# Ledger of designs, part 23: peptides against a protein of PDB entry 3MAZ

Target 1, 99 residues: chain A of PDB entry 3MAZ
Amino acid sequence: VLNPMPACFYTVSRKEATEMLQKNPSLGNMILRPGSDSRNYSITIRQEIDIPRIKHYKVMSVGQNYTIELEKPVTLPNLFSVIDYFVKETRGNLRPFIC
Target 2, 99 residues: chain A of PDB entry 3MAZ as posed
Amino acid sequence: VLNPMPACFYTVSRKEATEMLQKNPSLGNMILRPGSDSRNYSITIRQEIDIPRIKHYKVMSVGQNYTIELEKPVTLPNLFSVIDYFVKETRGNLRPFIA

## One batch from the design tools (peptide; aimed at target 1 H56 K58 E69 N93)

Design b2_p21_2_s4 (made by RFdiffusion4, then SolubleMPNN; from b2_p21_2, 12 letters changed)
Fold by OpenDDE base, seed 5:
Structure b2_p21_2_s4 (fold): chain B 99 residues (1-99), chain A 21 residues (1-21)
Amino acid sequence: as target 1 above (99 residues)
Amino acid sequence: SAEEEEEERKENGEALREASK
């Protein structure tokens, strides 16, 4: 089975994504969603290290790659790699939200 | 909505590893 998009991708707004993560934290804490542009995306996360914190990150389409807008930008070849990066970089703290 | 679209332009740029400490 070849998924065209990561399993944690949902066509939801920032507000909806936040509500999803808050309502069912056991299902994961990371959502990929559409950005303002059809080729851009955003990632919403909910981390609860000390207190619950919601954060949002831009994933910008650049050529045939994607750049995560961080203090030190990271460019990856596809959205699956983007999700993988978030998981690996946080040593598993972030997990894709799966309904 | 216009309000939601405006908020979507305001995103975090923090390092992921630092945010997970």
Scores: peptide ipSAE 0.179, ipTM 0.738, DockQ to the pose 0.242
OpenDDE base, seeds 1, 2, 3, 4: peptide ipSAE 0.155, 0.157, 0.161, 0.164; ipTM 0.726, 0.725, 0.721, 0.730

Design b2_p21_3 (made by RFdiffusion4)
Pose (drawn by RFdiffusion4):
Structure b2_p21_3 (pose): chain A 99 residues (1-99), chain P 21 residues (1-21)
Amino acid sequence: as target 2 above (99 residues)
Amino acid sequence: AEEDHEYLSELYDSWPDYPDA
């Protein structure tokens, strides 16, 4: 079976992820990347609801699950589920960045 | 459409942002 990283996962820095989203909005507005200084992960999004804003979110590895660090944290079993949550919670506003 | 816009604006403002993550 194939169990790769999500399609919007790139081994890029916070800065590189920000630049990728600005340069190619047509390709999506969400990137999953390695968490700086941890074995965890970060999500970087570019949303244009009111004005363009770049936002970053921590996704922590906890046991065999991942916890999205939100006001009310959400725990899911894998990274595909985490991407699904970001899409669902934003009602489809967030789309994975497919380079 | 107005309700969706208000929901998303409030959702993104309520989420903790980690600018140095």

Design b2_p21_3_s1 (made by RFdiffusion4, then SolubleMPNN; from b2_p21_3, 9 letters changed)
Fold by OpenDDE base, seed 5:
Structure b2_p21_3_s1 (fold): chain B 99 residues (1-99), chain A 21 residues (1-21)
Amino acid sequence: as target 1 above (99 residues)
Amino acid sequence: MEEELKELKELFESWPDYPDL
């Protein structure tokens, strides 16, 4: 069974993700992309609270769950929850990039 | 809104950047 991926998942590099976010900020500011290791992922964001800033966050596969490597690690059951976490914690400041 | 912005800034600052990913 192929489980669907979040709509903001793209098979792009860090550089490509950055370019996507910079080019079309109105489409969102958060991208999920493959990690270098299987079953791991990266989140790339472009936040613009003060000035535009690009950051990358580590999402590690742990068993059947995923852990976001933040100041305090957050473990969630699936990648949809990972995206939801970023949206909720930032009160909508982060939005999935949809093109 | 200023307080919310401040909190959001602090939140982002607390999230470590992994530039090598």
Scores: peptide ipSAE 0.629, ipTM 0.912, DockQ to the pose 0.813
OpenDDE base, seeds 1, 2, 3, 4: peptide ipSAE 0.623, 0.626, 0.623, 0.625; ipTM 0.911, 0.912, 0.910, 0.911

Design b2_p21_3_s2 (made by RFdiffusion4, then SolubleMPNN; from b2_p21_3, 8 letters changed)
Fold by OpenDDE base, seed 5:
Structure b2_p21_3_s2 (fold): chain B 99 residues (1-99), chain A 21 residues (1-21)
Amino acid sequence: as target 1 above (99 residues)
Amino acid sequence: DEEELEELKELFESWPDYPDL
């Protein structure tokens, strides 16, 4: 059984993700993409509270869970929860990029 | 809300960037 991926998941590089977010900011500001290692992922965001800033966050698979490598690591049961975490913690400032 | 904005700024600052990912 293939588990679906979050809608903001794209098989793109860091550069491509950055370009996507810059080109169409109205579609969202957060992309989930493959990591260099299998089962790991990266989150790319474009935040522009002050000025536009691109950041990349590490999402590591740990057993059947995922850990977001923030200042204080956050472990969640699936990638949907990872996306949800970013949305909730930023009170909607971060939104999944949907095209 | 300016206070909320500042809190959000602090939140993002606390999240480390991994530019090599």
Scores: peptide ipSAE 0.656, ipTM 0.924, DockQ to the pose 0.818
OpenDDE base, seeds 1, 2, 3, 4: peptide ipSAE 0.651, 0.651, 0.645, 0.647; ipTM 0.923, 0.923, 0.920, 0.921

Design b2_p21_3_s3 (made by RFdiffusion4, then SolubleMPNN; from b2_p21_3, 8 letters changed)
Fold by OpenDDE base, seed 2:
Structure b2_p21_3_s3 (fold): chain B 99 residues (1-99), chain A 21 residues (1-21)
Amino acid sequence: as target 1 above (99 residues)
Amino acid sequence: SEEEKKYLRELFESWPDYPDL
């Protein structure tokens, strides 16, 4: 039976997510966490191109889909696709945090 | 590679940050 949530989903705060990513960068650099309400989510990433940078993105539940709140919003059918989007767009630079 | 880094820099720069989330 498949888990309904991506493996990088954790019930953690922004601060906790940041600390997780900083403490164990070898485990991944992307965390999905609860948003402002039960149906929304946030993505926290730790990218390291030149220097480490923490960023947070908003993922809104819209009907049966999810929208990543980018300048040009990206709507995807499920949270697994949201994670896949970040992995693919960054050509594998972003990887789900597996702990 | 340097080309890959350039691509990623531009990509991440194009994605807005929500620091208060």
Scores: peptide ipSAE 0.689, ipTM 0.934, DockQ to the pose 0.778
OpenDDE base, seeds 1, 3, 4, 5: peptide ipSAE 0.689, 0.685, 0.686, 0.689; ipTM 0.934, 0.932, 0.933, 0.934

Design b2_p21_3_s4 (made by RFdiffusion4, then SolubleMPNN; from b2_p21_3, 9 letters changed)
Fold by OpenDDE base, seed 5:
Structure b2_p21_3_s4 (fold): chain B 99 residues (1-99), chain A 21 residues (1-21)
Amino acid sequence: as target 1 above (99 residues)
Amino acid sequence: DEEEKKFLKELFESWPDYPDL
């Protein structure tokens, strides 16, 4: 079964993701993108609590789940849940980038 | 909202950046 990807998934580089977020902040501030490994991913965010800041987070495939590599790692069942986690934890501050 | 800012700042601080990803 072909699994769909979150709407904020783009096959872009770190640099491209950064530029996308900076260029159109009204469209969202979070992008999911491919990692160096075919089964891993990266999350790029643009937060602007005070000043804009770009950060990148590691999402690792672990078995059939995904782990966000935070100081306290978070394991979730799919990439949609990964996106949901970022949205919910930030109380909506982070929103998926939708072109 | 200053309280929200404080919350978010602390939250993002707890999420370390991987600048080379």
Scores: peptide ipSAE 0.690, ipTM 0.934, DockQ to the pose 0.772
OpenDDE base, seeds 1, 2, 3, 4: peptide ipSAE 0.686, 0.688, 0.687, 0.688; ipTM 0.933, 0.934, 0.934, 0.934

Design b2_p21_4 (made by RFdiffusion4)
Pose (drawn by RFdiffusion4):
Structure b2_p21_4 (pose): chain A 99 residues (1-99), chain P 21 residues (1-21)
Amino acid sequence: as target 2 above (99 residues)
Amino acid sequence: TPLQEIDERWERDHERLEAEE
């Protein structure tokens, strides 16, 4: 079976992820990346609801699950589930960045 | 709108995480 990282996962820095989203909005507005200084992960998004805004979110590895660090944290079993949550919670506003 | 409400909530989460760094 194939069990790769999500399609929007790139081994890029916070800065590189920000630049990728600005340069190619047509390809999506969400990137999953390695968490700086941890074995965890970060999500970087560029939303254009009111004005363009770059936001970053921490996704922590906890046991065999991942916890999205939100006001009310959400725990899911894998990274595909985390991407699904971001898409669902934003009602489809967030789309994975497919380079 | 619903999307603006979500966006504002997520902005507060983002700012909180930035402040913790």

Design b2_p21_4_s1 (made by RFdiffusion4, then SolubleMPNN; from b2_p21_4, 8 letters changed)
Fold by OpenDDE base, seed 1:
Parts: sequence; structure tokens; C-alpha cells
Structure b2_p21_4_s1 (fold): chain B 99 residues (1-99), chain A 21 residues (1-21)
Amino acid sequence: as target 1 above (99 residues)
Amino acid sequence: SELLEIEKRLEKDDERLEAEE
């Protein structure tokens, strides 16, 4: 079955996403969620490099693509690529939250 | 060192409040 959204997409708030990641870190540490605007999204991560740290990133819809708000913005063709970017960029340290 | 570079690339965190998501 082809899913229209990444497996780690959940219709949750920033707070809820944070709680999800904190409660079940073994299930992954990255969540994609709706942004304040209907076509925008946010990525919430809980990375444990030194100590657990929660961070949020804006994923802006630009035309038919998506731009991750980073110091050096990254534009990708779809949300699946956005998730892939975070996984690859962190050499696997970030993994989509699957429950 | 690699982790440091990773942190640098993903350093821009959205510090907005919950209401701003």
C-alpha cells in the first residue's frame, strides 16, 4: 500500500510531538507534523548526542517543493525526501518515529 | 567530529511557541 504521507507524519501539536518522542524513544526520534499553515509542516526531533535535545524545524511549502528552514536551506521535491534528508544528513542518528 | 558537523548543519531550531507551531 502506497502511503501519501511519510510514516512518521502525525496530526499532532508541537507539544504532543515532544511528548511522543520523550515517552517512547525506542520507536524513533523524528516526527513530521502540521505547521500553522495548511501547506506547511514542522519536524520535531529528539536527538541524544550528549543529552536529549528537542528541536523543531520549519518545512515550508514552496511551489510544488518543500524547503527545510536551516542555516543553509534545503529544497526537496516531497515530504518523503525531507524525511530522507534528515536521516541521511545525520548518518542514521535520526529515525522516523513509527508506532 | 562528525557529530559536530551534523549539529552545525541542523542548528537552526525554530524557537516559536506552541501556538505558532
Scores: peptide ipSAE 0.200, ipTM 0.752, DockQ to the pose 0.501
OpenDDE base, seeds 2, 3, 4, 5: peptide ipSAE 0.184, 0.185, 0.195, 0.193; ipTM 0.741, 0.739, 0.747, 0.742

Design b2_p21_4_s2 (made by RFdiffusion4, then SolubleMPNN; from b2_p21_4, 10 letters changed)
Fold by OpenDDE base, seed 2:
Structure b2_p21_4_s2 (fold): chain B 99 residues (1-99), chain A 21 residues (1-21)
Amino acid sequence: as target 1 above (99 residues)
Amino acid sequence: SELEEIEKRLDKDDEKLEAEE
């Protein structure tokens, strides 16, 4: 059985992700995309706090879990939880990009 | 502020340029 991916997952490059977020901010400001290595992913965000800022985060597949590479790494059981983490930790500032 | 806290929580950006294709 094929496991579903979060709705904000897109098979796009870092550059394409940036363009997507810049072009349609109203659709969300966070996307999940393939990482440079197999089974790894990246999160690209566009936050508008003082000025628009694009940032990228590594989401590393570790066994059955995923680790978000932050100063203090956070390990979660699935990609849905990864997305949820970004939403909750930013108190809704980050929202999955849905087009 | 809440915004300041957000910045603190997402403190590490992937600075390494990823390959495209």
Scores: peptide ipSAE 0.165, ipTM 0.694, DockQ to the pose 0.454
OpenDDE base, seeds 1, 3, 4, 5: peptide ipSAE 0.151, 0.162, 0.150, 0.161; ipTM 0.697, 0.705, 0.694, 0.696; seed 3 fails the geometry check

Design b2_p21_4_s3 (made by RFdiffusion4, then SolubleMPNN; from b2_p21_4, 9 letters changed)
Fold by OpenDDE base, seed 1:
Parts: C-alpha cells; structure tokens; sequence
Structure b2_p21_4_s3 (fold): chain B 99 residues (1-99), chain A 21 residues (1-21)
C-alpha cells in the first residue's frame, strides 16, 4: 500500500524514535515517522552539540505536497525533499537514521 | 555558537504530547 519512502522512515512512535536515536547515535540523528493522521508525518531529531536535545516537527500532507509546521512553514513536493531540507538547512548536522 | 546557529535554522519544535499512534 505504501509507495517508496525515505530510508529514515520507520513505523514507530515518538517514544520509540527517541530511544532509537539515543541507542545508536552513530547511525544518524533524524527519523521520519507516522503522524496522528494517516497522511501526516512527524520528524524526530536528536542533536548533541553540547548536550543531547530531542525535538519533533510535524509534516502535514497538503494536496500533493508536504508542509513542515514551523513559524514560517516550508512546503515541499515530496518526503524525500523534506529529508533533504533538514539535511541542507543544518549544513549536514542532521543525517537520516539508517539501520 | 554552532548550536545557536543551527537552532536559528530550525527554531521551532513540537514538545507537546500528542496522539501520534
């Protein structure tokens, strides 16, 4: 039923995503997961520049595009572009979690 | 700092507990 998804997509909860990132930080620090609604998603990140910090972002399906819920929303054509945005915007600080 | 600069790019986050399952 699911079309091709980014490699860092996992059908896990917020709590499970946090634990995955904490247990194996060398595998990446960003996970894409299902949101509350079937067509929506969430991004969980773990940055540890000074201390470990977990943050979550909503990715809403809008028509054929996706919008990252920020103060200044960012709309992208697909989930691959969403992942790319997080990587590029942080200049490589965020990397997709691959296990 | 490096963290401050990165946070400027992704300032917001959703820490509020939501029904995601």
Amino acid sequence: as target 1 above (99 residues)
Amino acid sequence: SELEEIEKRLEEDDERLRAEE
Scores: peptide ipSAE 0.054, ipTM 0.643, DockQ to the pose 0.419
OpenDDE base, seeds 2, 3, 4, 5: peptide ipSAE 0.045, 0.038, 0.035, 0.036; ipTM 0.619, 0.614, 0.624, 0.636

Design b2_p21_4_s4 (made by RFdiffusion4, then SolubleMPNN; from b2_p21_4, 10 letters changed)
Fold by OpenDDE base, seed 1:
Structure b2_p21_4_s4 (fold): chain B 99 residues (1-99), chain A 21 residues (1-21)
Amino acid sequence: as target 1 above (99 residues)
Amino acid sequence: SELEEIQKRLEKDSERLEKSE
C-alpha cells in the first residue's frame, strides 16, 4: 500500500515531462517525476514569464525528509510540501500539472 | 522585489543543476 503522491507526480522521464508541459500549458506548469534513485525525485517546470523556459530541480531524499537542491537548500517533510514550496515561492506562478 | 529575487535564485539553481547533468 502506497501513500498518496502529489497530483502532479507522473512516472515520466525528463523529456516526457517537458513535452507534457509544452503540449498542455493550461493544465499547469510543474511536474514531479522520479529521479535517478528510487527515493529521489525531480521537479520540471515550464514558466512563461517572457518566453517559455524549462527548468529542472533535484529533490533529494534525506532521511524521512526531502531537500530541494537550491542555492540555499530547502528541506521539507514530504513531497506535498515540496510542491507547496514552489507554488508559494512563486506566488502562484507555478501550478501543479493536473491532467 | 522578493519574488524577483526568488525567481532569479530559481534560475541560477536551474542552471547549476543542468550543468551538473
Scores: peptide ipSAE 0.114, ipTM 0.680, DockQ to the pose 0.669
OpenDDE base, seeds 2, 3, 4, 5: peptide ipSAE 0.111, 0.054, 0.035, 0.069; ipTM 0.669, 0.632, 0.615, 0.661

Design b2_p21_5 (made by RFdiffusion4)
Pose (drawn by RFdiffusion4):
Structure b2_p21_5 (pose): chain A 99 residues (1-99), chain P 21 residues (1-21)
Amino acid sequence: as target 2 above (99 residues)
Amino acid sequence: SDEDLDYLRELYDSWPDYPDA
């Protein structure tokens, strides 16, 4: 079976992820990347609801699950589920960045 | 719709942003 990283996962820095989203909005507005200084992960998004904003979110590895660090944290079993949650919770506003 | 835009605005504002993560 294939169990790769999500399609929007790139081994890029916070700066590189920000630049990728600005340069190619047509390709999506969400990137999953390695978490700086941890074995965890970060999500970087660019949303254009009112004005363009870049936001970053922490996704922590906890046991065999991942916890999205939100006001009310959400725990899911894998990274595909985390991407699904970001899409669902934003009602489809967030789309994975497919380079 | 306006209701959808209000929901998304409130959602993005309520989420903690980690600018240096």

Design b2_p21_5_s1 (made by RFdiffusion4, then SolubleMPNN; from b2_p21_5, 6 letters changed)
Fold by OpenDDE base, seed 5:
Formats: structure tokens, sequence, C-alpha cells
Structure b2_p21_5_s1 (fold): chain B 99 residues (1-99), chain A 21 residues (1-21)
């Protein structure tokens, strides 16, 4: 049985994710999407600190955990924790895109 | 706040972007 995915997970491409975030910024600014491998994922965000910027981050499946490929990699037990990390680390600036 | 924005600027600066993902 497949485990539930975070609410901000969508089976979309990088381009589609970008369009979603730009068209409906009020719904959130962070999307989790499939990576090149079914066990890997990408995080697409639309930050608006100075000017709107779209960025993408790599989330790699490592064993039973997931590692966010940051300057200092962060390993977490599941995708829910990955989303939680982005929300907490940005003190709520990043918000899961829900639609 | 200004402090919050500065924190976020520094944070996002430290997170590498993978534009081709």
Amino acid sequence: as target 1 above (99 residues)
Amino acid sequence: SAEELEYLRELFESWPDYPDL
C-alpha cells in the first residue's frame, strides 16, 4: 500500500509547477513534484523577498530517508518532514501549495 | 520585519538552485 503524500505534492513538470505558483500565489508558494526517478523528488518554490523568484531544490531518497540537497544536506525520515523542514526553517515564509 | 527579511535572504542564498530539475 502506497503511503499518503504531502498535500502539496502534484504530478507536474517543472514548467507546470512554475505556472501553478505564478497563477495562484494565494494558495501557497511551495510544490513537491516527481524527480527523474520515482523515488526522488523536486521542490519548486516561488520566493518573494525582493522580487518574485522561482527556485528548485533536490530531494533524494536515501535508504528509508530523504535528503534535501542543500549546502549542508538535511536528512529526514519522510516527505512530510521534508515539507515541514521548509516551512519551519523559513519561519512560515514557505507555504505548501494547496488547490 | 527587517530582521526577518534579512534572515530569509541569507537562508535562501545558502540554498542552491537546481534550475533544470
Scores: peptide ipSAE 0.689, ipTM 0.935, DockQ to the pose 0.776
OpenDDE base, seeds 1, 2, 3, 4: peptide ipSAE 0.686, 0.686, 0.679, 0.681; ipTM 0.934, 0.934, 0.932, 0.933

Design b2_p21_5_s2 (made by RFdiffusion4, then SolubleMPNN; from b2_p21_5, 8 letters changed)
Fold by OpenDDE base, seed 2:
Structure b2_p21_5_s2 (fold): chain B 99 residues (1-99), chain A 21 residues (1-21)
Amino acid sequence: as target 1 above (99 residues)
Amino acid sequence: SEEEKKYLLELFDSWPDYPNL
C-alpha cells in the first residue's frame, strides 16, 4: 500500500498538534497538518534546546512543488522532502512525530 | 554540545514563526 503522505501527517488542528507534541515528546517533535486552504499545510514543531518552544511554519503548494515560507523560501518537490529538509537542517534535532 | 545548541538556537531564531497558522 502506497502512502503519499509523510508518516508525521495528521489531520489535526494547531491546538491538537501542540498537545500531541507536548504529551508524547519521545515520539517525535514535528507534525505536518492541513493548512487553512485545501492544498496548503502547516508544520508544528516543539523544540527544547533551552526551554520548550512551539513554532508553526507555512508550507504552500506551488504547482507541483511545495514552498516552506521562510524568510528565504525553500522550494522542494514533495512533502517528504519538506520533512527531510527540517530533519537535515536541524542535524536530526527535529524528528517526525510517529504514533 | 554547546556548539550544537548554539547552532540550533540561531537556526530556529532565523526561521519566522506563524503563530496563527
Scores: peptide ipSAE 0.671, ipTM 0.931, DockQ to the pose 0.809
OpenDDE base, seeds 1, 3, 4, 5: peptide ipSAE 0.668, 0.665, 0.668, 0.669; ipTM 0.929, 0.928, 0.929, 0.930

Design b2_p21_5_s3 (made by RFdiffusion4, then SolubleMPNN; from b2_p21_5, 11 letters changed)
Fold by OpenDDE base, seed 5:
Structure b2_p21_5_s3 (fold): chain B 99 residues (1-99), chain A 21 residues (1-21)
Amino acid sequence: as target 1 above (99 residues)
Amino acid sequence: SEKEKEELKKLFESWPDYPDL
């Protein structure tokens, strides 16, 4: 049985994710998408502090956990926690894209 | 606030971008 995925997860490419975020910024600015391996993922964000900027982050499946490949890697128990981390760390600046 | 924006900018700068993902 497949476990539930975060609401901001979409089976889209990097380009598609970028387009989604640009077309409907009011729906959120963070998307979780498939990585090269089915167990790995990528996060695409569109932050808009001064000017809009698109960036992509790597989320690697490590054992039963997930590691966000940041300057200082962060390991979390599930993808929901990964999304939560980005939301909390940015104090709400990043919000999951929901459509 | 502007202070918060600066802190946030620093945070994002500390997160490496993987443009080819």
Scores: peptide ipSAE 0.640, ipTM 0.922, DockQ to the pose 0.778
OpenDDE base, seeds 1, 2, 3, 4: peptide ipSAE 0.640, 0.640, 0.633, 0.637; ipTM 0.922, 0.922, 0.920, 0.921

Design b2_p21_5_s4 (made by RFdiffusion4, then SolubleMPNN; from b2_p21_5, 8 letters changed)
Fold by OpenDDE base, seed 5:
Structure b2_p21_5_s4 (fold): chain B 99 residues (1-99), chain A 21 residues (1-21)
Amino acid sequence: as target 1 above (99 residues)
Amino acid sequence: SAEEKEYLRKLFESWPDYPDL
């Protein structure tokens, strides 16, 4: 049995994720999606501080953990923690996209 | 708030964008 994935995980492309976030911003502004490798992922966000901006972040599987490739990399135990990190660090500005 | 926006601006600056992911 596969382990559950965060609710904001969707098997979509970068383009599709962007469209989802732009079409329904009220549903959230953060999507987790597959990376080029099945064990890696990408985070797509629609950040709106001054003007809307789409950005993508890399989440790499490292051993039993995951590392968010930020300027100062952050390693966490699972994908749920990765989503939690983005939510908490942005003080709620980023919210998982739920449709 | 202005303070919150400034915090976020600095935070996002520290998060490099990977446009081709």
Scores: peptide ipSAE 0.684, ipTM 0.933, DockQ to the pose 0.751
OpenDDE base, seeds 1, 2, 3, 4: peptide ipSAE 0.682, 0.681, 0.678, 0.679; ipTM 0.932, 0.932, 0.931, 0.931

Design b2_p21_6 (made by RFdiffusion4)
Pose (drawn by RFdiffusion4):
Structure b2_p21_6 (pose): chain A 99 residues (1-99), chain P 21 residues (1-21)
Amino acid sequence: as target 2 above (99 residues)
Amino acid sequence: REERLKQLEEEGYDTVLDVPP
């Protein structure tokens, strides 16, 4: 079976992820990346609801699950599920960045 | 929880997802 990282996962920095989203909005507005200074992960998004805004979110590895650090944290079993949650919670506004 | 949220802000992370109407 294939069990890769999500399609929007790139081994890039916070800066590089920000630049990728600005340069190619047509390809999506969400990137999953290694968490700086941890074995965790970060999500970087570029939303254009009111004005363009770059936002970053922390996805923590906890046991065999991942916890999205939100006001009310959400825990899911894998990273594909985390991407699904971001898409669902934003009602389809967030789309994975497919380079 | 307030201390954790302050820590996340200092690390440059957001805890609220924006949702369009």

Design b2_p21_6_s1 (made by RFdiffusion4, then SolubleMPNN; from b2_p21_6, 10 letters changed)
Fold by OpenDDE base, seed 2:
Structure b2_p21_6_s1 (fold): chain B 99 residues (1-99), chain A 21 residues (1-21)
Amino acid sequence: as target 1 above (99 residues)
Amino acid sequence: MKKRLEELKKEGYDTKLEVPE
């Protein structure tokens, strides 16, 4: 059984994700996508604080949890929590891209 | 940890979340 994925998950490449975010910034600025390795993921954001900046984060699947590879790694129980973390940590600045 | 961050950088990943002031 395949568990549901966050709405901002798209089977796209790093380049494609960047293009999606740049093309329709009003739809959100955060995309979850497949990582280079199986069961891992990457998050691409287009954060606009001073100027638009594209950034990528690595999300590693560890057991039944997921770890966001930040300077100080953050481990969460599921991908929905991962998305929630990005939203809350940035005080709502990051929002899932909903196409 | 230092090596971890270096590898992430090599892979083109960012490791910090910027929060609006």
Scores: peptide ipSAE 0.779, ipTM 0.948, DockQ to the pose 0.917
OpenDDE base, seeds 1, 3, 4, 5: peptide ipSAE 0.778, 0.778, 0.778, 0.776; ipTM 0.947, 0.946, 0.947, 0.947

Design b2_p21_6_s2 (made by RFdiffusion4, then SolubleMPNN; from b2_p21_6, 9 letters changed)
Fold by OpenDDE base, seed 2:
Structure b2_p21_6_s2 (fold): chain B 99 residues (1-99), chain A 21 residues (1-21)
Amino acid sequence: as target 1 above (99 residues)
Amino acid sequence: MKERIERLKKEGYDTELEVPP
């Protein structure tokens, strides 16, 4: 049984994700995408605080959990929680890209 | 830890979240 993925998950490359976010910023500014390695993921954001900035984060699958590879890594139980973390920590500035 | 961050940076990843003021 396949578990559902967050709505902002797209099978796109880093470049494609960047283009999506730049093209339609009104749809959100955060995309979850496949990582370079199997079962890992990457998150691409287009955060606009002072100026628009594209950033990428590594999300490692560790057992049944996921670790956001920040300076101080954060481990969460599922990808939905990962997305939630990005939203909450940025006080809602980051929002999942819903196409 | 320092090496981990350096590796991530080398891979083109960011390691901190920017919080709006």
Scores: peptide ipSAE 0.790, ipTM 0.954, DockQ to the pose 0.924
OpenDDE base, seeds 1, 3, 4, 5: peptide ipSAE 0.788, 0.788, 0.789, 0.788; ipTM 0.953, 0.953, 0.953, 0.954

Design b2_p21_6_s3 (made by RFdiffusion4, then SolubleMPNN; from b2_p21_6, 7 letters changed)
Fold by OpenDDE base, seed 2:
Structure b2_p21_6_s3 (fold): chain B 99 residues (1-99), chain A 21 residues (1-21)
Amino acid sequence: as target 1 above (99 residues)
Amino acid sequence: KEEELKRLKEEGYETKLEVPP
């Protein structure tokens, strides 16, 4: 049984994700995409604090959980929680890209 | 691990999440 994916998940490359975010910033600034390795994911954001900046984060599938590869790694139970973490941690600055 | 973080950065990944002021 396949579980649903977050609405901001798209089967796109790093380059494509960047283009999507730059083209339609009003639709959101965070995309979840397939990682280079199976079962892993990457998150691409276009965060605008001072100026727009494209950044990528690695999300590793570990068992039934997911770990955001940060200096201080964060492990969460599912991809929805991963997206939620990015939203909450940035105080709403990051929002899932919905098209 | 420092080397792990270094590898992530080499792959073009960020290891910190920036929070708006």
Scores: peptide ipSAE 0.772, ipTM 0.949, DockQ to the pose 0.882
OpenDDE base, seeds 1, 3, 4, 5: peptide ipSAE 0.770, 0.771, 0.771, 0.771; ipTM 0.949, 0.949, 0.949, 0.949

Design b2_p21_6_s4 (made by RFdiffusion4, then SolubleMPNN; from b2_p21_6, 7 letters changed)
Fold by OpenDDE base, seed 2:
Structure b2_p21_6_s4 (fold): chain B 99 residues (1-99), chain A 21 residues (1-21)
Amino acid sequence: as target 1 above (99 residues)
Amino acid sequence: KEERFEKLKKEGYDTVLEVPP
């Protein structure tokens, strides 16, 4: 049984994700996408605080959890929590890209 | 940890979440 994925998950490359975010910033600024390795993921954001900046974060699948590879790793129970973390930590600045 | 950051950076990843002021 496949569990549902966050709405901002798209089977796109790093380049494609960047283009999506740049093309339609009003739809959100955060995309979850497949990582280079199986079962891992990457998050691409286009955060505009002073100027628009594209950044990528690595999300490692560890057991049944997921670890966001930040300077201080954050482990969460599911991908929905991962998205929630990005939203909350940035005080709502990051929003899932929904098209 | 230093090596970890270097590896991530080499892969083009960021490790810091920027919070708006």
Scores: peptide ipSAE 0.777, ipTM 0.947, DockQ to the pose 0.921
OpenDDE base, seeds 1, 3, 4, 5: peptide ipSAE 0.774, 0.774, 0.774, 0.773; ipTM 0.947, 0.947, 0.947, 0.947

Design b2_p21_7 (made by RFdiffusion4)
Pose (drawn by RFdiffusion4):
Structure b2_p21_7 (pose): chain A 99 residues (1-99), chain P 21 residues (1-21)
Amino acid sequence: as target 2 above (99 residues)
Amino acid sequence: ATEETENKEAMRKFDEQAKPY
């Protein structure tokens, strides 16, 4: 079976992820990347609801699950589930960045 | 129009949940 990283996962820095989203909005507005200084992950998004804003979120590895660090943390079993949550919670406003 | 307002509010509420990075 194939079990790769999510399609919007790129081994890029916070800066590189920010630049990728600004340069190609047509390709999506969400990137998953390695978490700086940890074996965890970060999500970087660019949303244009009111004005363009870049936001970053921490996704922590906890046991065999991942916890999205929100006001009310959400725990899911894998990274595809985390991307699904971001899409669902923003009602489809967030779309994975497919380079 | 109602659905689009709900979509924008969902994103705003999502951003408001963000913890310090």

